Peptides against a protein of PDB entry 2Q3Z. Designs and how they scored, part 17

Target 1, 272 residues: chain A of PDB entry 2Q3Z
Amino acid sequence: YVLTQQGFIYQGSAKFIKNIPWNFGQFEDGILDICLILLDVNPKFLKNAGRDCSRRSSPVYVGRVVSGMVNCNDDQGVLLGRWDNNYGDGVSPMSWIGSVDILRRWKNHGCQRVKYGQCWVFAAVACTVLRCLGIPTRVVTNYNSAHDQNSNLLIEYFRNEFGEIQGDKSEMIWNFHCWVESWMTRPDLQPGYEGWQALDPTPQEKSEGTYCCGPVPVRAIKEGDLSTKYDAPFVFAEVNADVVDWIQQDDGSVHKSINRSLIVGLKISTKS
Target 2, 254 residues: chain A of PDB entry 2Q3Z as posed
Amino acid sequence: YVLTQQGFIYQGSAKFIKNIPWNFGQFQDGILDICLILLDVNPKFLKNAGRDCSRRSSPVYVGRVGSGMVNCNDDQGVLLGRWDNNYGDGVSPMSWIGSVDILRRWKNHGCQRVKYGQCWVFAAVACTVLRCLGIPTRVVTNYNSAHDSNLLIEYFRNSEMIWNFHCWVESWMTRPDLQPGYEGWQALDPTPQEKSEGTYCCGPVPVRAIKEGDLSTKYDAPFVFAEVNADVVDWIQKSINRSLIVGLKISTKS

## One batch from the design tools (peptide; made by RFdiffusion4, then SolubleMPNN)

Design b1_p9_5_s3 (from b1_p9_5, 5 letters changed)
Fold by OpenDDE base, seed 2:
Structure b1_p9_5_s3 (fold): chain B 272 residues (1-272), chain A 9 residues (1-9)
Amino acid sequence: as target 1 above (272 residues)
Amino acid sequence: MPQRPLGVP
């Protein structure tokens, strides 16, 4: 989880699982230096360098910083996400074969955001950075991955009396989504939450005002301890959200129905 | 393989 430089990232759908090879390249020339630059341009460093540096011995702190800095939202982060198939002014997310080229481009262009990434690109770059910094990290793929926007652990669809979806889809389910899990102790939590921690660098929701997510103990998610920092409800929903249809009838009544045709979550953790 | 929203049934 630290020494492996080449691996696979799982993609596709729950029924048709695919994978791509990926060069994480955490030990290639200059990559560690780029990771240190990433830390030195983060908002917390710019606000108070001494405080930021004093906290870099904490993998919890560093993990959260990296989660925020891999995306360019809110800061001088690495990647700009795009999902609309309009990539002509940059590089298609599907074209990347490793983290090294992305990180080098970012640094060589004055820490200017690299166009473009999607979930596995964000996750892979985060994995590289965290491994560079000595934090054991793996990429995780979750099929039928929910994006809960209102923190109610539900994916909600609103329908008319004929079952037709009304309005824009605010909440959604990805065919697949990738994030990372990092191994660390959690001295900031009650005993027993050491081990794998989920971190999500894809800009989906803000956490404490920044597009970042985690770290949250995988154990907490499995046990349903949603009070555990950071972002337990969001990560829980990614893998466990219920899908609910709200059906409005002609008489103004609203019927709540659990959608059993869509099952959220099928998580695959990589070995390398 | 692009990441895409699932269609709503």
Scores: peptide ipSAE 0.405, ipTM 0.904, DockQ to the pose 0.488
Fold by OpenDDE base, seed 4:
Structure b1_p9_5_s3 (fold): chain B 272 residues (1-272), chain A 9 residues (1-9)
Amino acid sequence: as target 1 above (272 residues)
Amino acid sequence: MPQRPLGVP
């Protein structure tokens, strides 16, 4: 999980799983130096360099920093996300074949955000950075991945009497979503939560005011311990959210319907 | 493959 430089990232849909080759390239020339620059431009370092540096021995701390710094939201992070198919002023997320070019572009342009990424690009870059920093890390793909925006562990759709979706349609389920899992001890938690920790660098929701997510023990998610830091409810919802339809009737009444046709979550972890 | 919202039936 630290040594492999080439791998595959799973994409597609639950019914039609696909993969792409990816060059993580954590041992290529200059990549470690770029990862160190990433740490040195993070907001916590800029605020208090001594405190930040003193905490870099903690993979929990570093993982959370990297989760935030891989996206350019809130900071001088690496990637700008875009999903609207308008990529003419940058590089299409689908064009990337590895992390090295992305990181080099970022550094060579004065730590200017690279256009553009989507989930697997964010995850792959995070994987590269974490591996460079000595943290065993793998990319994970979750099919039918929920994005819960209001922290209620539900994906809610509002429908009229004809079943047509109403409102802003903000809550949604991705065909797939990627994040990373990193191996670390959790001395900040109760015993038993060492092992794989989920980290999500795609800017979806803010955690403590910053677009970052995790680390949260995979075990905690599996066991439904939503009190476990960091961001357990959000990560839990990605893989376990229930889908609810709120159907408005002509008389103004609202009917709650559990959508059993949509099953959230099918997680695949890489073995390299 | 782009990441996309699932169509809601």
Scores: peptide ipSAE 0.397, ipTM 0.898, DockQ to the pose 0.490
Fold by OpenDDE base, seed 5:
Structure b1_p9_5_s3 (fold): chain B 272 residues (1-272), chain A 9 residues (1-9)
Amino acid sequence: as target 1 above (272 residues)
Amino acid sequence: MPQRPLGVP
């Protein structure tokens, strides 16, 4: 989880699981220095360098910073996400074979965002950075992964009586989604929440004003303790959201569709 | 392979 530089990332779908090789490369030349630069350009450092530096001994703090800085949303972060199949002005997310080239490109271009990433790219880069900083980290893949945008732990679709989808269709389920789990103690929580902590660097929802997610104890997610910081409801929903297909009648009444086939969540944790 | 939305159930 710290020493391995080569690994696999799971992709595909629940029915057709695939994996790709990935070079995390946390010990390659200059990578640690780039990780330190990442910390030095984070918004918290820019706001108060002394305070930020004083907190870098906390893997909880650092993990949260890294989850925000791996994406370029709202800061000088590493990767720009894109999912619309228009990658001509950058590198296709599918072209990356490791974290090293991404991090080097970011640094060598003055900490300009690298185009482009998708979930596994974000996760893999975060994994590299966290490992560089001495935090045991693994990439996790969740199939049928929910993106809950209204914090109700549901993925809801609305249809009229004719079956036509209504609303903004903002809520969705990914074929797969990747994030990381990092091993750390949680002195900021009650006893028993040490261990694997979920961190999600893909910019999906803002947490305390920043596109970051976690750390949240995997145990808390498993046990349904949604009161634990950080972002327990969101991470819980990624793996456990209920899918509801609503039928809206002309009289304003709503009822659930009788057919529910999609189940959210099938998590695979890597061993390297 | 790309991450993509699943179809609406």
Scores: peptide ipSAE 0.403, ipTM 0.905, DockQ to the pose 0.481
Fold by OpenDDE base, seed 1:
Parts: structure tokens; C-alpha cells; sequence
Structure b1_p9_5_s3 (fold): chain B 272 residues (1-272), chain A 9 residues (1-9)
């Protein structure tokens, strides 16, 4: 989780699990220096360098910073996400074979965002950076992964009386989603939440005004402690959201459909 | 393999 430079990332679907090889390359030449640059261009450093540096001994703090800086939303972060199959002005997310080239491109282009990433690319780069900084980290894949947008722990679909989906925006369930888990103590929480912490660098929802997510104890998610910092409800929903299919009548009344075929969440942690 | 939305049931 710190020393392994080569690994696999799981992709595909719940029924058809696939993997790709990935070069994390945390010990390759110049990569640590790039990770330090990433810290030195983060918004908190730019706002107050002394305060930021004083907090870099905390893996909780660093993990949260890295989660925000791996995506280019809100800052000079590393990757721009794209999911619409139009990658001609950059590199297809599917073309990457490791974190090293991405980080080098980012640095060599003046910390300009690299085009493009999807969830596993974000997760893999975050994994590399965190490992470089001495934080044991692994990539996690969750199949049938929910994206709860309204913090109700539900994925809701609305249909009219004819069964037609209503509204332009439905909450999302991904075929798969990747994030990272990092090993750390949690002195900011009650005892017992040390161990693996979920961090999600894919820009999905804002946390305290920034596209970042976590760290949140895996134990808290397992036990349903949604009050736990950071972003427990969102991460909980990724793996545990209930899917509700509503039928909406003309009078505004709604009732649940009997069709419940989709189960959210099948999490696989990588061994390397 | 790309990340994609699952079909709505």
C-alpha cells in the first residue's frame, strides 16, 4: 500500500468484473517533487502558507487537500473530468496506463489541468500522491455506485402514470466508481475510527465549498454513523443508497413502484 | 472501460 508501484484497478460491472494494470510509480524520479508542488499550489497554501504547512503533518488534512487537488475544480488541480466520449482535444481517460505521465504533464505545463480523467484516473493519481507523502493508500472500486445529489440517501426516479421518466436530471448510479482508502488515525474523532478512511477525488459534490470528499472512516460507513467527518452521508450513499422508483399522478400524489431490480454497492478493495 | 451511468430501471 506504500511500496507497491505496479497494481491493478478494477472496472467493468458487477456481473462482468474487469481490471487494468496501472503504474502508480510513487518512487519514480521527480514524482515526489511534483506531489510537493501540488501541496504548494493548493488554495489553503495560497491563502496562508504558514498555516497550511503547519498542518501537513496531519494525514487527515493532507488527505482532504489531495482529494481536492487531484481534480481541477476550484483550483489548479491535476485532472479535468469528462464523460461524454468527446476527448479529441486531450487524452482519452481510457488511454492512461499510470499516474506518472499524468503528473509529469501537469507539472510540465505549468500546473495546467490534464485532459481527461474519469473516476479510476482520479483515484489512481490520488493513490500515487498519498503514497508519495507516506500515507498507505489503496484504490477501491464500487460497482453500482450511487451519486446522491440531495443528501437523502436515496436514488429517486420519478415516472408519470404511463411509466415515462420525468425530469431532465435524475440521480446517478454508475456502473462502477473508484475512490481511495487511506490508513490513518483520526484524533479529530472519537476513539475507534482509526484505520481505513475513504477519500473521493472525483468531482461529484462540494464539501465545505470545494469539490473534495473525505476522509471518512470506513468503519463509520459500515456502522451507519453519518455524523462523522467528513462527508459520511455522501460516501454512505455511494455504497448503500436505496433506489426508489416513484409513480407520480396528475394530482401530485406519488407512490412507490414495485420494480426494485437495482442494488447499490459492491465494493472491492485492491490488494496492490 | 469507461465509467457510465446505469440504465434507469
Amino acid sequence: as target 1 above (272 residues)
Amino acid sequence: MPQRPLGVP
Scores: peptide ipSAE 0.402, ipTM 0.903, DockQ to the pose 0.481; fails the geometry check

Design b1_p9_5_s4 (from b1_p9_5, 5 letters changed)
Fold by OpenDDE base, seed 5:
Parts: sequence; C-alpha cells; structure tokens
Structure b1_p9_5_s4 (fold): chain B 272 residues (1-272), chain A 9 residues (1-9)
Amino acid sequence: as target 1 above (272 residues)
Amino acid sequence: LPQRPLGVP
C-alpha cells in the first residue's frame, strides 16, 4: 500500500469488470517534491502557513487536504474533471497510464490544472500523493455508484403519469466510481474507528465549502454511523443509496417506487 | 472505458 508503485485499477461495469495497469510511481524522481508543492499551494496554507504546516503530521488533516487538492475545483489543484467526451483541448482521461506524468505536468506548468480526469484518475493521483506522504492507500472501485446531491441517501427520479422523466436529472448512478481508502488512526473520533478511511478526490459535492470528501471510517459506512466526520452520508450513499421513482399523477398525487440494495453498490473491488 | 451515467432504472 505504500511500497507498491505498479498496480491495477478496476473499471467498466458491474457486468463487465475491467482493469487497467497503473503506474502510481510514488518513489519516482521529484514526485515527493511535487506532493509537497501540492500541500504548499493549498488554500489552508495560503490562509495560515504556520497552522497548516503544524497540522501536516495528521494523516486525517493531510488526507482531507489531498482530497481537495487533487481536483482543481476552488483551488490550484491538479486535475480538471470532464465527462462529456470533449477532450480535444487536453488529454483524454482514458489516455493516462500513471500518476507521474500528471503530477509532473501539473508542476511543470506552474500548478495549472491538468486536463482531464475522471474518477479513477483522481483516485489514482490521490493514491500516489498519499503514498508519497507515507499514508497507506489503495484505490477502491464501486460499481453502480450513486451520487447523492441532497444528502437524503436517495437517488430520486421524477416522472409524470406518462413515465417521462422530469427535472434536471442531477442525481445519478455511475457505472463505476473510484475513490481511495487510507489507513490511519482517528484520534478525532471515538475509539474503534481506526483503520481504512474513505477519501474521494473526484469533485462531486462540497464539504465545508470545498470539493473534498473524507476521511470517513469505512467501519462507520459499513455500520451506518452517519454522524462520523467527514462526509459519512455522502460516502454511505455512494455505496448504498436507495433509488426512488416519484410518479406524479394528474390529480397531484405522488407515488413512489423504492428499489433498495438492488442497484447501488453491486460490487466493490479493491486490494485486500 | 469512461466513467458514465447509468441509464435511469
């Protein structure tokens, strides 16, 4: 988890699982220095360098910073996400074969955002950075992964009486989604939450005003303890959201169909 | 393969 530089990332769909080789390259020349630059350009450092530096001994703190800085949303972060198949002004997310080139490009272009990433690219870069910083980290893939936008643990679709989808369709289920799990103690929580912590660097939802996610104990997610920081409801929903179809009739009545546990989180693939 | 939305169930 720290020493491995070559690995695989799982992709595809629940029915058609694929993997790609990935060079994490955490020990390649200059990569650690780039990771330190990443810390030195984070908003918390810019706000109060002394305070930020004093907290870098905490993997909880660093993990949260890294989850925010791997994406370029709201900061000088590494990657710009794009999902619309228009990658001509950058590098297709599917073209990357490792984290090293991404990090080097970011640094060499004055910490300008690298175009482009999708979930596994974000996760892989985060994995590299966290490993560089001595935090045991692995990439996790969840198939049929939910993106809950309103923190109600539901993926909701609205339909008229004819079955036509209404609204902006903002809530969705990904064919797959990748994030990272990092091993750390949680002195900021009650005992028993040490171990794997989920961190999601893909910019999906803001946490405390920043596109970051976690760390949250994997145990808390498994046990349904949504009160644990950070972002337990969001991460829980990624793996276990219910799907609800709201059907509005002509008379204004609303009916719902709930499909629990059959769609979201069909399979999670990671290193054991 | 890219990450993509699933169809509405």
Scores: peptide ipSAE 0.361, ipTM 0.898, DockQ to the pose 0.485
Fold by OpenDDE base, seed 4:
Structure b1_p9_5_s4 (fold): chain B 272 residues (1-272), chain A 9 residues (1-9)
Amino acid sequence: as target 1 above (272 residues)
Amino acid sequence: LPQRPLGVP
């Protein structure tokens, strides 16, 4: 996982899985230096360099920093996300074929955010950075991936009596979503949570005030241990959220339909 | 292929 520079990222939908080739390029010239710059411009370093540096021996700490710094939210991070199909002032997320060009652009433009990324771009760049820093990392794709916005482990839709969706329609399920898993020990947790840790660099929800996510033990997610830091409820919801369809009748009555197993988290690909 | 919301079930 540290040594492979080329791989595939899975995309598409649950019914129509696709993949793209991706050059992670962690050993290409200057990439390690860029990863070190990324650490040196992170908010924690800027606040207290000595403390930040003293913690860089922890893959837990570094993983969380990288998760935050791969997106440009809150900091001088690498990528700006965009999903509205208006990419004319940058590079379409679909155009990227590797992490190297993205990282070089970021550094060469004074650590200015690169336009644009979507989930697999964020994940792939994070994967490159973490591998550069000696952390075994892989990209993971989840199909029918939930984005829980209110931390209730539900994806909720509201309908009128005619079946028309009401409200802001903010909660959603992605056709696919990518994040990374990194191998590390968890001395900060109870025994048994070493191994793959989920990290999500796509700016979806804030964790402790910053757009970052994880690390959280994959085991904790599989076992439903939502008390485990970091961000277990959010990551759990990505793969296991219940879908609730609220139907409001003319008489003011509200009915719900719950469908979990048939929708969210149908398939997870970790073959990277 | 972009990341997109699924249709509401």
Scores: peptide ipSAE 0.357, ipTM 0.891, DockQ to the pose 0.484
Fold by OpenDDE base, seed 2:
Order: C-alpha cells, then structure tokens, then sequence
Structure b1_p9_5_s4 (fold): chain B 272 residues (1-272), chain A 9 residues (1-9)
C-alpha cells in the first residue's frame, strides 16, 4: 500500500466491471517535493504556517488536507472536475494513465488547476500523495454509488400520479465512484476505530466549509456509527442510501417507496 | 469509461 507504484483502478458498471492500469508513481523523481508543495499552498498553511506544520505528524490532519487539496475547489488544488464531455480546452479525464504527469503539470504551471478529472483521477492522485507522505492508502470503487446532497441518507425522487419525475432535485447515483482508504490510528475517537479510513477527494459536498471528505473509520460505516468524525453520514449514504420515490396522487395523497438492495452499493472493489 | 449518473430507477 506504500511500496507499490503500479496498479489497477476499477471502473464501469455493476454488471460490467472494467479496470485500467494506473501508475501511482509515488517514488518517481520530484513527486515527493510536489506533495510537499501541495501541503505548503493549502489554506491552513497560508493562514497559520506554524500551526499547520505542527499538525503534519497527524495522518488524520494530513488526510483531511489532502482530500481538500486534490480538488481545486476553494484553494490552489490540483484537479478541476468535469463531467459534461466538453474537454477541448484541457485533457479528457479518460486520457490519464498515472498520477505523475498530473502532479508535474500542476507544479510546472505554478500550481494552476489541471483540466480535467473525474472520481478515479481524484482518488488516484490522492492515493499517490498520501503514499508519498507515508500513509498506507488504496483506491476503492463503489458501484451504484449514491450522492446524498441533503444529509438525510436518502436519494429522493418526486413523481406525479403518472410516475413522471417532478422538480429539479439533483440527487443522484453514480454508475461507479472512487475514493481512497488510508490506514491510521484515530486518537481523536474512542478506542477501536484504528485501521482503514475513508477519504473522498472528489468535490461532491462541503465539509466544514471545504470540498473535502473524511477521514472516517470504515468500521464506523459498517457498524452504522454516524456520529464519528468526519463525514460519516455522507460516506454511509454513498454505500447504503435508500432510494425513495414520492408519488403524489391527484387527491394530494402521497406514497413512499424505499429501495436499497436493488440500487446502492451493489459491489465494492478495493485492490491496489 | 466516464463516470455517469444512472438516472432515476
């Protein structure tokens, strides 16, 4: 999880799982230096360098910083996300074959955001950075991954009496989504939450005002302990959200349908 | 293979 530089990232759909080769390249020349630059341009360092540096011995702190800095939202982060198939002014997310070129481009262009990334690109770059910093990390792929936007652990759809979708709600389920898991102790939590921690660098929701997510103990997610720092409800929803159909009849009555087993979190793959 | 919404079930 630290020593491997080449691996695979899983993509596709629940029915048709695919993978791509990826060069994480955490030991290639200059990559560690770029990771240190990433830390030195983060908002917390710019606000109070002494405080930020004093906390870099904590993988919890560093993991959260890296989760935020891999995306360019709110800071001088590495990647700009784009999902609309308009990539002519940059590089298609599907064109990347490793983290090294991305990180070098970012640094060589004065820490300007690299265009473009999607979930696996964000996750892979985060994996490289965390490994460079000595944190054991792996990429995780979840198929039929939910994006809960209102922190209610539900993906909600509204329908009329004919079953037609109503409103402009943008809650969604991805065909697949990638994030990372990092191994660390959690001295900030009750005993028993050491081990794999989920971190999500794809800019989906703000956590404490920044587009970042985690670290949250994988154990907490599995046990349903949503009170644990950080972002347990969001990560729980990614893998366990219920899909709710609100069907409004002509008389104003409503019918609620809940479905989990057929939709969210059908398959999780976690190979280096 | 891009990441895409599944749409409404």
Amino acid sequence: as target 1 above (272 residues)
Amino acid sequence: LPQRPLGVP
Scores: peptide ipSAE 0.360, ipTM 0.893, DockQ to the pose 0.482
Fold by OpenDDE base, seed 1:
Structure b1_p9_5_s4 (fold): chain B 272 residues (1-272), chain A 9 residues (1-9)
Amino acid sequence: as target 1 above (272 residues)
Amino acid sequence: LPQRPLGVP
């Protein structure tokens, strides 16, 4: 989780699990320096360098910063996400084989966003950075992973009286989604929440105004403690959301139906 | 290989 530079990332679907080899490369030449640059260009450092530096001894603080800085949303972060299969003006997310090239490109181009990433790319880069900074970290893959947009722990579909989905906007369930888990103590929480903490660097929802997610104790998610910092409801929903169909009738009445055909959440933690 | 939305039944 700290020393392993090469590993595997799980992809595919719940029925057809796949993996790819990945070079995390946290000990390759110059990578630590790039990780330090990442910290030095984060919005909190730019706002108050002294305060930011004073907090870098906290893996909770650093983890949250890294979660935000691996994506280029809101800042000079590393990766731009794209999912529409139009990657001609950059590098296809599927072509990356490691974090090192991504980080080097980012630094060598003046901290300009690298095109493009998807969830496993974000997670893998975050994993590299966190490992560089001495935080034990692993990539996690969750199949049938939910993206709850309204913080109600549900994936909701609206249907007409004939059962046809209405509207273009629906909450998302990914075939798979990747994030990271980092090992740390949580002195900012009640006792018992030390251990693996979920962090999600893929820009999905804003947390305190920034596209970042976590850290949140894996234990809190398992036990359903949704009050736990940070972003417990969102991460809980990723792995546990129920799917609900709202069937609208002509008279304006709405019928709630639980969709049991989609089971959210099959989490696999990497061994290295 | 790519991350994609699941089909809705």
Scores: peptide ipSAE 0.393, ipTM 0.901, DockQ to the pose 0.488

Design b1_p9_6_s1 (from b1_p9_6, 4 letters changed)
Fold by OpenDDE base, seed 4:
Structure b1_p9_6_s1 (fold): chain B 272 residues (1-272), chain A 9 residues (1-9)
Amino acid sequence: as target 1 above (272 residues)
Amino acid sequence: LPQKPVGEP
């Protein structure tokens, strides 16, 4: 997981799984140096360099920093996300074939955000960076992946009497979503949570005021331990959220309906 | 293939 430079990232939908080849390129010239620059421009380093550097021996700390720095939200991070099919002022997320070009562009333009990324681009860049820093990491794809915005472990749709979705449609299920899992010990947790830790660099929700997510033990998610730092409820919801329809009637009443046609977390694709 | 919402009418 630290040695593989070439791999595949799974995409598509639950019914039509696809993959793309990806060059992680963690051993290509200058990539490690760029990863070190990424650490040196992070908000924690800028606030207190000595404290930040003293904590870089912790994969928990570094993983959380990288999760935040791969996106450009809140900092001088690497990628700007975009999902509206308007990519003319940058590079389409679908055009990337590896992490190396992205990281080089970021560095060569003075740590200016690269346009544009979507989930697998964020995940792949995070995977490259974490591998460069000696943290075993893999990209994970979840199909029918929920984005819970209010931390209630539900995806809620508001519908009119005709079943048409109303409102901003902000809370939703992705056809697929990618994040990373990194192998580390968790001395900051109770015994038994060593192993794969989920980290999500796609800017979906803020964690402690920053667009970052994890690390959270995959075991904690599987066992439903939502008290485990970091961001267990959010990551749990990505793979386990229930879907609820709130249907407004003509009389102004609202009917709650469990939507059993939309199943979250149908399949998680990872390398063994 | 981009990410996109599912379950929309």
Scores: peptide ipSAE 0.378, ipTM 0.894, DockQ to the pose 0.546
Fold by OpenDDE base, seed 2:
Structure b1_p9_6_s1 (fold): chain B 272 residues (1-272), chain A 9 residues (1-9)
Amino acid sequence: as target 1 above (272 residues)
Amino acid sequence: LPQKPVGEP
């Protein structure tokens, strides 16, 4: 998880699982230096360099910083996300074959955000950076991955009497979503939460005012301990959310229905 | 293969 430079990332859908080769390249020339630059341009360093540097010995702290800095939301982060199939002014997310070119482009253009990324690109770059910093990390793919926006552990669709979705779709389910798991101790939690921690660098929701997610113990998610920092409810919902349809009738009455056709969560961890 | 929403009507 630290030494492997080449691997595979799982994509596609629950019914049609695919993978792509990816060069993480954490030991390629200059990549470690770029990772250090990433730390030195983070908002916490710019606010108080001494405090930020004093905390870089904590993989919990560093993991959270990297989760925020891999996306360009709120900071001088690496990647701009885009999902509307309009990539003419940049590079299509599907064109990337490794993290090295992305990181080099970011640095060489004065830490200007690279266009464009989607979930696996964010996850892969985060994986490279965390490995460079000595944190054992792997990419994880979840099929039918939920994006819960209101922290209620539900994906809610509003429908008319004919079953047609009404209003703007805020909450959604991805065909697949990628994030990373990193191995670390959790001295900031009760005993037993050492091990794999989920981190999500895709800018989906703000955590403490920044587009970042985690670290949260995989064990906490498995056991349903949603009180554990960071972002346990969000990560839990990604893999376990229930889908609810709110069906409005002509008389203004609303019927709640569990949508059994949409099953959230099928997690696949990489072995390399 | 792009990431895309599921559960479209």
Scores: peptide ipSAE 0.373, ipTM 0.894, DockQ to the pose 0.545
Fold by OpenDDE base, seed 3:
Formats: C-alpha cells, sequence, structure tokens
Structure b1_p9_6_s1 (fold): chain B 272 residues (1-272), chain A 9 residues (1-9)
C-alpha cells in the first residue's frame, strides 16, 4: 500500500467489472517534491503556515488536505473534473495511465489545474500523493454509487403519473465511483476507529466549505455511525442510499414509492 | 470507460 508503484483500478459497471493498469509512481523522480508543493499551496498553509506545518504529522489532517487539493475547486488544486465528453482543450480523462504525468504537468505549469479528470483519476492522484507522504492508501471502486445532495440518505426522483422523471435531476447514481482508503489511527475519535479511512477527492459536495471528503472510518460506515467525522452521512449514502420515487398525480397528490430496481452500492478494494 | 449516470430518465 506504500511500496507498490503499479496497480489496477476497477471500472465499468456492477454487471461488467473492468480494470485498467495504473502507474502511481510515488517513487519516481521529483514526485515527493511535487507532493510537498501541493501541501505548501493549500489554503490552510496560505492562511497560517506555522499552524498548517504543525499539523502535518497527523494523517487525519493531511488526508483531508489532500482530498481537497487533488481537485482544483476552491484552491490551486491539481485536477479539473469534466464529464460532458468535450475534452478538446485538454486531455481526456480516459487517456491517463498514471499519476506522474498529471502531477508533473500541474507543477510545471505553475500549479495550474490539469484538464481533465474523472473519479478514478482523482482517486489515483490522491493515492499517489498519500503514499508519497507515507500514508498507506488504496483505490476503491463502488458500483452504483449514489450522490446524495441533501444529506437525507436518499436518491429522490420526481415522476409524473406515467413514471417519467420530471425536472432536472439533481441527485444521481454513478455506474461506478472511485475514492481512496487510507490506513491511520483516529485519536480524534472514540477507540476502535483506527484502520481504513475513506477519503474522496472528487468534487461532489462541500465539507466545511471545501470540496473535500473524509477521512471517515470504514468501520463507522459499516456500522452506520453517521456521527463520525468526517462526512459519514455522505459516504454512507454513496454505498447505502435508498432510492425513492415521488409520483405526482394530475390532482396534485403525491405518492412515495421505494424503487427496488435501483440498488445502490457494491464496493470493492484493491489488494495492493 | 467514463463515469455515467444510471437509472431510467
Amino acid sequence: as target 1 above (272 residues)
Amino acid sequence: LPQKPVGEP
């Protein structure tokens, strides 16, 4: 989880699982230096360098910073996400084969955001950075991954009397989503929450005003402890959200129906 | 393979 430079990232769908090879390259020349630059341009460092540096011994703190800095939202972060298939002014997310080129491009262009990433690219870069910093980290993939926007642990669809979705879909389910798990102690939590912690660098929702997510104990998610820092409800919903249809009738009545055809969550972890 | 939304539109 620290020493392996090459691995696989799982993609595709729950029914058709795929993987791609990925070069994490945490020991390649200059990569550690780039990771340190990433820390030195983070908003917390810019606000108070001494305070930021004093906290870098905490993998909890560093993990949260890296989660925010891998995306370019709200800061001088590494990657810009794009999902509309219009990548002509950058690099297609599907073209990347490793983290090293991304990090080098970012640094060499004055910490300008790299175009473009999607979930596995964000996760893979975060994995590289965290490994460089000595934090055991792996990429994980969740199939049928929910994006809950209102923290109610539901994916809600509004439908007419014919079952057709009405209005713009705010909430959604991804065919797959990738994030990372990092091994760390949690002295900020009750005993027993040491171990794998979920971190999500893909900009989906803001946490404490920044597009970042975690760390949250994987155990807390498994046990349904949604009070656990950080972002337990959001991560829980990614793997466990229920799907609800709100069926609107012509008379103005609304019927709530549980959608049992859409099953959220099938998480798999890498072995290395 | 890119990320894609699932569910019926």
Scores: peptide ipSAE 0.388, ipTM 0.896, DockQ to the pose 0.521
Fold by OpenDDE base, seed 5:
Structure b1_p9_6_s1 (fold): chain B 272 residues (1-272), chain A 9 residues (1-9)
Amino acid sequence: as target 1 above (272 residues)
Amino acid sequence: LPQKPVGEP
């Protein structure tokens, strides 16, 4: 989890699980220095360098910073996400084979965002950075992964009387989604939440005003403790959201139908 | 394979 530089990332769908080899490269030349630069350009450092530096001994703090800085949303972060198949002005997310080239490009271009990433790219870069900083980290893949936008633990589809989806499909289920789990103690929580913590660097929802997610104890997600910081409801929904169809009738009545055909969540953790 | 919404081919 710290020493392995080569690994696999799981992709595809629940029915067609695939993997790709990935070079995390946390011990390659200059990578640690780039990780330190990442910390030194984070918004918290820019606001108060002394306070930020004083907190870097906390893997909870660092994990949260890294989850925000791996994406370029709201900061000088590493990667710009794109999902529309228009990658001609950058590098296709599917072309990356490791974190090292991404991090080097970011640094060498004056900490300009690298185009482009998708979930596994974000997760892999976060994994590299966290490992560089001495935090045991693994990439996790969740198939049929929900993106809950309103924190109600539901993926809601609005349909007309004919079953046709209406409105913006803001909430969605990904065929797969990747994030990281990092091993750390949680002195900021009640006893028993030490261990694996979920962190999601893909810019999906804002947490305390920044596109970051976690750390949240995997135990809290498993037990349904949604009060546990950080972002427990969001991470819980990624793996456990129910799908609801809201069917609007001609008379204006709305019927709630639970969609049992869409099962959210099939989690695979890397062991290497 | 790219990350994509479920239900889209």
Scores: peptide ipSAE 0.379, ipTM 0.888, DockQ to the pose 0.564

